# Peptides against a protein of PDB entry 5EIB: the designs that were tried, part 316

Target 1, 366 residues: chain A of PDB entry 5EIB
Amino acid sequence: VDLEPGTMDSVRSGPFGQIFRPDNFVFGQSGAGNNWAKGHYTEGAELVDSVLDVVRKESESCDCLQGFQLTHSLGGGTGSGMGTLLISKIREEYPDRIMNTFSVMPSPKVSDTVVEPYNATLSVHQLVENTDETYCIDNEALYDICFRTLKLTTPTYGDLNHLVSATMSGVTTCLRFPGQLNADLRKLAVNMVPFPRLHFFMPGFAPLTSRGSQQYRALTVPELTQQMFDSKNMMAACDPRHGRYLTVAAIFRGRMSMKEVDEQMLNVQNKNSSYFVEWIPNNVKTAVCDIPPRGLKMSATFIGNSTAIQELFKRISEQFTAMFRRKAFLHWYTGEGMDEMEFTEAESNMNDLVSEYQQYQDATAD
Target 2, 366 residues: chain A of PDB entry 5EIB as posed
Amino acid sequence: VDLEPGTMDSVRSGPFGQIFRPDNFVFGQSGAGNNWAKGHYTEGAELVDSVLDVVRKESESCDCLQGFQLTHSLGGGTGSGMGTLLISKIREEYPDRIMNTFSVMPSPKVSDTVVEPYNATLSVHQLVENTDETYSIDNEALYDICFRTLKLTTPTYGDLNHLVSATMSGVTTCLRFPGQLNADLRKLAVNMVPFPRLHFFMPGFAPLTSRGSQQYRALTVPELTQQMFDSKNMMAACDPRHGRYLTVAAIFRGRMSMKEVDEQMLNVQNKNSSYFVEWIPNNVKTAVCDIPPRGLKMSATFIGNSTAIQELFKRISEQFTAMFRRKAFLHWYTGEGMDEMEFTEAESNMNDLVSEYQQYQDATAD

## One batch from the design tools (peptide; made by RFdiffusion4, then SolubleMPNN)

Design b2_p28_2_s4 (from b2_p28_2, 12 letters changed)
Fold by OpenDDE base, seed 3:
Structure b2_p28_2_s4 (fold): chain B 366 residues (1-366), chain A 28 residues (1-28)
Amino acid sequence: as target 1 above (366 residues)
Amino acid sequence: SKEELLEERRKRAEEFKKKKEEEEKLKE
């Protein structure tokens, strides 16, 4: 789905374009112009019913619908505005189904779009209320991984999207292979989300290896385990050492010893015990899938629900507040039917979310 | 309620759209 036809043509002409039904390509003629309000109230509102018709059709064809997965950016008007409109509409129609998102957070290191803080804040307000699980994929973290870890001198959107796709493939492994831990979206939510509003995850993927070092890298369970818990490996631009894990899931793929996985997972928890809350028992879940990802002998995917995620929201909130106090570009949003009050509500809800994460970070066992 | 707020927002958006369409027709 896009408000611009050119994106759909690129997907359709791509190597995998034939795996999608032609009727499932829904697109507009007029883009959102990086405006959340165009995506949510005008251009996106005209297109949303056509998307919902496709969603209904695909849902009716499903023998056991678990829920929905959306991939979108929070910086642009389509992914942010129309994406959150679609989430709201799907939640209204399917209140008993899981809503899962892969939400790409904007970064000044990757984009100069001045209104991204508005789009992101307005989107997070919707995600807090209408999603059950949100994977926070920060363009800043992706850029830093590409530059520092992968040794790419000039990271491209293609390089960033490769990390996103690897992460998405990793976190969805348990959903695609029967008999695994977290084999359904609801089970994942129950295991990962102890508090309904605190459903924002820090993803990570291992191995991350520079092209020059690929031939020299051993892939072992200890090395995967060490890398996926490394602060530099997080796909969200926050340091897990500045907070505490509420819950963690680790998904291993490839032929490996379950015993070795359990031993290494226990060792990494013990080494990092100060970074876990003590009052949530059995808060680390491990899954092993015998089927490796394409081109790798083994991999590990990390999912962390950490109070350190508040650093990401604080960054967005600071940028938002600095713009909103100046009423910068506000007329672009109000001219699409938004009220200034919606900005204040979104700012407040994000600050409340930050405060909730801090409260549970500081909580001790009674 | 959240539902009432969403319904009010929807009505405002529809009224705004109708007003814009009327303003465009007046420019022809």
Scores: peptide ipSAE 0.021, ipTM 0.458, DockQ to the pose 0.034
Fold by OpenDDE base, seed 1:
Structure b2_p28_2_s4 (fold): chain B 366 residues (1-366), chain A 28 residues (1-28)
Amino acid sequence: as target 1 above (366 residues)
Amino acid sequence: SKEELLEERRKRAEEFKKKKEEEEKLKE
């Protein structure tokens, strides 16, 4: 789905364009122009019914519908505005199904879209209420991984999207292969989301290696485990050491010893015990899939629900507040039918979310 | 200008990161 036809043509012409049914390509003629309000109230609202018709058709063809997965950017108008409109409409129609998102967070280092703080804040307001699971993929973190870890001098959107795709493949491993810990979206939510509003995850992936070192690096379970818990490999721009893990899932892929995985996972928890809440029992879950990812002997994917994710929201909130106090570009949103109160409500809800994470960070076992 | 606003956002993001790194060093 896109409000721009050119994006859909790029997907169709891509190496995997044929995996999608032609009738499932829904697109507008006029893009959202990086305006959330165009995506949510005008251009996106005109297209949403056509998307819902496709969603219904595909849902009816499912033997067992678990839920929905949306991949979108929170910085742009289409992914943010229309994406959150779709989430709300799907949730209204399918209230008993899991809503999962891969939400790409904006970064001033990666995008030149001035209004990204508005689009992100307005989107997060919707995601707090209307998703069950949100993987926070921060363009800031992806850029830093590409530059610092992968040694890419000039990271491209292709390099960032490679990390996104690796992460998406990792976190969905349990859904795609039988006999896994989180075999369905609901079980993942039960394991990962102790509090309904606190459903924002920091993903991580290992191995992350520069092209020059890939050929010489042995992949071991200890190295994967260490790298997976390293703050520098988090795909959300927050440091887990600044908060506490509420819950963690680790998904290992490849031929490895389950015993060695369990030993290394226990060792990393013990070394980092100060960064876990003590009042959530069995808050670390581990899965092993014998099938490695393409081109790797083994990998590990991390899913963290950490109170440190508040750093991401604080960054967005600070940028939002600085723009909103000046009423910068506000007329672009009000001109599409938005009220200034929706900005204030979204800011308030994001600040409440930050406060909730802080409360659980400071909570001790009685 | 657009460029000035982007630069302001970049600076705030860098200041925020620096503040968090300083807060971490105070906890170690």
Scores: peptide ipSAE 0.007, ipTM 0.268, DockQ to the pose 0.023
Fold by OpenDDE base, seed 4:
Structure b2_p28_2_s4 (fold): chain B 366 residues (1-366), chain A 28 residues (1-28)
Amino acid sequence: as target 1 above (366 residues)
Amino acid sequence: SKEELLEERRKRAEEFKKKKEEEEKLKE
């Protein structure tokens, strides 16, 4: 789905464009112009019914519908505005199904779009209420990985999208291969989300590799385990050492010893015990899939529900507040039918979420 | 107390997990 036809033509003409049904390409003629309100109330609202018709058709064809997965950007107008409208409408029609998102967080290092803090804050307000599971894929973190870790002088969207695709492939491993931990979206939510509003995940991947680099890396289970818990491998710009893990999932891929994985996972938990909440029993889950990623001998994917995710929301909130206090560009949103109160409500709900994470962080026996 | 608050939070987490597991079993 897009409000611009050019993006859909790129997907259709791509190496995998033929895997999608032609009738499942829904697109508008007028883009959202990086405005959440255009995506949510005007151009996106005109297109949403056509998308819902496709969603219904595909849902009716499922033998066992678990839920929905949305991939969207929170910085633009389409992914943020129309994406959150679509989530709301799907939630209304399918209240008993899991809503999972891969939400790309904006960064000034990646985009010069001035209104991204508004689009992100308005989107987070919707995601807090209308999603069950959200993978926070932070363009700040992706840029920093590309620049600092991969030593790319000028990170491209192609480089960032490579990290996104590796992460998405990792976290969906259990859904794609039978007999794994978190084999369905509901089981993932049971294991990862102890509190309904605290469903924002910090993903991580090891080994970190760029496109065009030698994909074959000989790694050991200890090295993978150490790398997946390293803050430098996190796809959200948060330091786990500044917070506490509520829950963790680790997904290993490749031929390895389950015993060695369990030993290394126990060792890393013991070493980092101060960074876990002590009052949630069995809060670390491990899966091993014998099928490695293409071109890798083995990999590890990390999913963390950490109170450190508040650093991401604080960054967005600070940027939002600096603009909103000046009423900068508000007329672009109010002119599309928004009320100024919706900005205040979104800011409040995101600040409440930050406060909730902080309360769980400070909840120690000491 | 801080201990009572931790225990309340633990119970809430367990109740929420249990509810989701019951909802999972009703759909199987």
Scores: peptide ipSAE 0.017, ipTM 0.371, DockQ to the pose 0.017
Fold by OpenDDE base, seed 2:
Structure b2_p28_2_s4 (fold): chain B 366 residues (1-366), chain A 28 residues (1-28)
Amino acid sequence: as target 1 above (366 residues)
Amino acid sequence: SKEELLEERRKRAEEFKKKKEEEEKLKE
């Protein structure tokens, strides 16, 4: 789905364009112009019914509908505005199904779009209320991984999208292969989300290796485990050491010893025990899939629910507040039918979310 | 309609404003 036809033509002409049904390409003509209000209330609202018709058709064709997965950017008007409209409408129609998102967080290091803080804040407000599981994929973290870990001098959107694709493939492993932990979206939510509003995950993927070191590095379970828990390997620009893990899932892929995985996972938990909450028992889950990713002998994917995710929301909130106090570009949103109060509500809900994460970070076992 | 959706949002915004004003008065 897009509000611009050119994006759909790029996907259709791409190496995997044929995996999608032609009738499932729904697109507008005018785009959102990086305006959340255009995506949510005008251009997106004109297209949403056509998307819902496709969603219904595909849902009816499912033998067992678990839920919905949305991939979107929170910086752009289409992904943020129309994406959150779709989430709301799907939630209204399918209240018993899981809503899962891969939400790409904007960063001023990657994009020059001045209104991204508005689009992100307005989107986070919708995600807090209408999603069950949200993977936070931060463009800042992706850029830093590309630059520092992959040693790319000039990271491209192609390099960032490669990390996103690897991460998405990793976290969906348990859904695609039988007999795994978290084999359905609902089990994942039950295991990962102890509090309904605290459903924002920091993903990570290992191995991440520079092209110059790939030939010399043996992939081992200890190295994967160490890299997966490294703060520099998180796909969200948060340091887990500044917070506490509420829950963790680790997904290993490839031919490895389950015993070795369990030993390394125990060792990393013990080494990092101060970074876990003590009052959530059995809060680390491990899965092993014998099928490696394409082109790798083994991999590990991390899913963390950490109170450190508040650093991401604080960054967005600070940028939002600095713009909103000046009423900068506000007329672009109000002209599409938004009220200034919707901005204040969204800011308040995001600040409440930050406060809630901090409360559980500071909570001790009674 | 777009107008009905705007009216519903305006109503929610006014309710939220009242709630925040009450919460601020309880902190004083």
Scores: peptide ipSAE 0.104, ipTM 0.673, DockQ to the pose 0.619

Design b2_p28_3_s1 (from b2_p28_3, 12 letters changed)
Fold by OpenDDE base, seed 1:
Structure b2_p28_3_s1 (fold): chain B 366 residues (1-366), chain A 28 residues (1-28)
Amino acid sequence: as target 1 above (366 residues)
Amino acid sequence: SAAEERERRRRERIEERKEELEEEEEEE
């Protein structure tokens, strides 16, 4: 789905464009112009019913519908505005199904869109209320991984999208292969989300290796485990060392010893015990799938629910507040039918979310 | 074009971020 036809044509003409049914390409003509309000109230609202018709059709064809997965950007008007409209409408129609998102967080270091703090804040407000699971993917963190770990001199969107795709494939492994931990979206939510509003995850993937070292590095379970818990491998621009893990899931893929995985997972928890909450029992979950990803002997995918994710929301909030106090660009949103009150409500809800994460960070076991 | 200008600015920010990361790696 997109409000711009050119983006859809790029997907359709791409190497995997034939995976999608032609009738499932729903697109607008005018775009959202990086305006959340255009995505949510005007251009997106005109298209949403056509998308819902496709969603209904595909849902009716499912033998067992678990839920929905949305991939979107929070900085752009379509992904943020129309994406959150779709989430709301799908939640209204399917209240008993899991809403899962892969949400690309804006960063001022990697984007030119001045209004991203508005689009992100308005989106986070919707995600807090209408999603069950949100994987936070920060473009800054993806660039940092490309530079530091992958040693790429000029990261492309292809390189970033490869990281995202590897992670998405990793987190969905348990859904696609029988006999795994978190074999359904609801079990994932039960294991990962101890508090309904605190459903924002830091994803990570291992191995991340530079092209020059890929051929010579023996992939080991200890190396995967170490890399997966490394702050530099988080796909959200948050340092887990500045917070506490509420819950963690680790999904290993490939032929490996389950005993070795359990030993390494215990070792990493013990080494990092200060970064876990003690009052959530069995808060680390591990799965092993014998089927490796394509082109790798083994991999590990990390899902962290950490109070450190508040750093991401604080960053967005600070940028939002600095713009909103000046009433900068508000006329672009109010001109699409938004009230200034919706900005204040979204800011408040995001600040409440930050406060809630901080409360659980500071919570000690009595 | 507006697309070329966006790509130029993106490259400039990539270079700036690379420099910041090199400085952070030297400070660690």
Scores: peptide ipSAE 0.023, ipTM 0.452, DockQ to the pose 0.016
Fold by OpenDDE base, seed 5:
Structure b2_p28_3_s1 (fold): chain B 366 residues (1-366), chain A 28 residues (1-28)
Amino acid sequence: as target 1 above (366 residues)
Amino acid sequence: SAAEERERRRRERIEERKEELEEEEEEE
């Protein structure tokens, strides 16, 4: 789905364009112009019914509908505005199904869109209420991985999208291979989300290796486990050491010893015990799938529900507040039918979310 | 084109971020 036709043509002409049904390509003509309100109330609202018709048709074709997965950006108008409109409409129609998102967070270091703080804040407000699980992917963290870990001189969107794709493949492993931990979206939510509003995940992937060192790297369970818990491998721009893990899932892929995995997972928990909440028993879940990812002997995918994710929301909130106090660009949103109160409500809800994460970070076992 | 201008600015920010990361690695 896009409000611009050119994106859809790029997907169709891509190496995997043929895996999608032509009738499932829904697109507009005018675009959202990086405005959440255009995505949510005008251009996106005109297109949403056509998307819902496709969603209904595909849902009816499912033998067992677990839920929905959306991949979108929060900085742009289409992904943020229309994406959250679509989430709301799907939640209204399917209130008992899981809503899962892969949400690309805007970064001021990599963006040309001055209004991204508005689009992100308005989106987070919708995601807090209308999603069950949200994987937070930060473009800044992806660039940092490309430079520091992958030793890429000039990262491309292709390089970033490769990291996103590897992560998405990792987190969906248990859904694709029966008999694993978190074999459905609801079990994932039960294991990962102890409090309904605190459903924002920090993803990570291992191995991440530069092209020059790939030939010399022996992939071992200890190395995967160490790298997976390294702050430099997190795909959200927050440091887990500044917070506490509420819950963790680790998904190993390839032929390895379950005993060795359990030993290394216990060792990393013990080494990092200060970074876990003590009052949630058995908050680390481990899965092993014998099928490695393409081109690797083994991998590990990390899913962290950490109170450190508040750093990401604080960053967005600070940028939002600085713009909103000046009433900068508000007329672009109000001209599309938004009320100024919607900005204040979204800011308030995101600040409440930050406060909730902090409360649970500071909570001790009585 | 507007697309070429966006790509130019993107490359400039990539180089700036690379310099920042090299400075951070030298300070650690």
Scores: peptide ipSAE 0.015, ipTM 0.401, DockQ to the pose 0.016
Fold by OpenDDE base, seed 4:
Structure b2_p28_3_s1 (fold): chain B 366 residues (1-366), chain A 28 residues (1-28)
Amino acid sequence: as target 1 above (366 residues)
Amino acid sequence: SAAEERERRRRERIEERKEELEEEEEEE
């Protein structure tokens, strides 16, 4: 789905364009112009019914519909505005199904779109209420990984998208292969989300590899375990050491000893015990899939529900507040039918979310 | 073009972020 035809043509003409049914390509003509309100109330609202018709058709064809997965950007008007409209409409029609998102967080270091803080804040407000699970993929963290870890002199969107793809493949492993931990989206939510509003995940991946770099070095289970818990491998721009893990999932792929995995996972928990909440029992889950990812002998994917994710929301909130106090560009949103109150409600809800994370960070076991 | 200007600004931000990352690596 896109409000611009050119993106859809690129997907259709791409190496994998034939995987998607032609009738499942729904697109607009006008685009959202990086405006959440155009995506949510005008251009996106004109297209949403056509998308819902496709969603219904595909849902009816499922033997067992678990839920929905959306991949979107929170900086752009289509992904942010129309994406959150779709989430709301799907949630209304399928209230008993899991809503899962891969939400790409904007960064001023990667994009020149000045209104990204508005689009992100308005989107986060919708995600807090209408999603069950959200993977936070931060463009800032992806950029820093590409530069520092992958030693890419000039990171491209292709390099960032490679990290996103590796992460998405990792976190969906349990859904695609039988007999795994978190074999369904609901079980993942039960294991990862102790509090309904605190459903924003920090993903990580090991080994980190650029497109076309054959890592000739086979990583060991200890190396994978160390790397996936390293703050420099987190795909959200927050330091886990500044917060506490509520829950963790680790997904190993490849032929390895389950005993060695369990030993290394116990060792890393013990070393980092200060960074876990003590009042959530059995808050670390481990899965092992014998099938490695393509081109690797083994990998590990990390999913963290950490109170450190508040750093990401604080960054967005600070940028939002600096613009909103000046009433900068508000007429672009209000002209599309938004009320100024919706900005204040979105800011308030995101600040409440930050306060909730801080409360659980400071909570001691009595 | 608007595309060339976006690419120019993107390159400037890449250089600024390299400098920030080099400074952070020298402080560690």
Scores: peptide ipSAE 0.021, ipTM 0.373, DockQ to the pose 0.017
Fold by OpenDDE base, seed 2:
Structure b2_p28_3_s1 (fold): chain B 366 residues (1-366), chain A 28 residues (1-28)
Amino acid sequence: as target 1 above (366 residues)
Amino acid sequence: SAAEERERRRRERIEERKEELEEEEEEE
């Protein structure tokens, strides 16, 4: 789905374009112009019914519909505005199904759009209310991984999309292979989300290795375990050391000893015990799938529900507040049918979310 | 083109972020 035809034509003409049904390509003509309100109330609202018709058709063809997965950007008007409209409409029609998102967070260091703080804040407000699970992916963190860990001189969108694709493949492993822990979206939510509003995850992937070092590095369970808990490997621009893990899932892939995995997972928890809440029993879940990802002997994917994610929301809130106090570009949103009150409600809800994460960070076992 | 200008700005931000990360690696 897109409000611009050119992105859809690129997917259709791409090496995998033929795996999608032609009728499942739904697109507009005018785009959202990086405006959340165009995505949510005007251009996106004109297209949403056509998307819902496709969603219904595909849902009826499912033997067992667990839920929905959306991949979108929160900085752009289509992914943010129309994406959150779709989430709302799907939630209304399928209230008993899981809503899962892969949400690309805007970063000021990588920003192409001055209004990204508005689009992100308005989107986060919708995600808090209408999603069950949200994987936070930050473009800044992806660039940092490309420079520091991968030693890429000039990262491309292909390099970033490769990291995202590896992560998405990792977190969905338990859903795609039988007999695994968290074999459905609802079990994942029950294990990862102790409090309904605190459903924003920090994903990570291992191994991440530079092309020059790949030939010399042995892939071991200890190295995978160390790397996936490293703050430098998080796909969200937050430091887990500034918060506490509420819950963690680790998904190992490849031929390895379950005993060795359990020993290394216990060792990393003990070494990092100060970064876990003590009052949530059995808050670390481990899965092992014997099938490695393509091109690797083994991998580990990390899913963290950490109170450190408040750093991301606080950064967005600070940028939002600095723009909103000046009423900068506000007329672009109100001219599309938004009320100024919706901005204040979205800011308030995001600040409440930050306060909730801080409360659980500071909570002691009674 | 608007696409070439976006790609130019993207490359400038990539170089700026690379310099920041090289400075942070020298301080560790």
Scores: peptide ipSAE 0.021, ipTM 0.448, DockQ to the pose 0.016

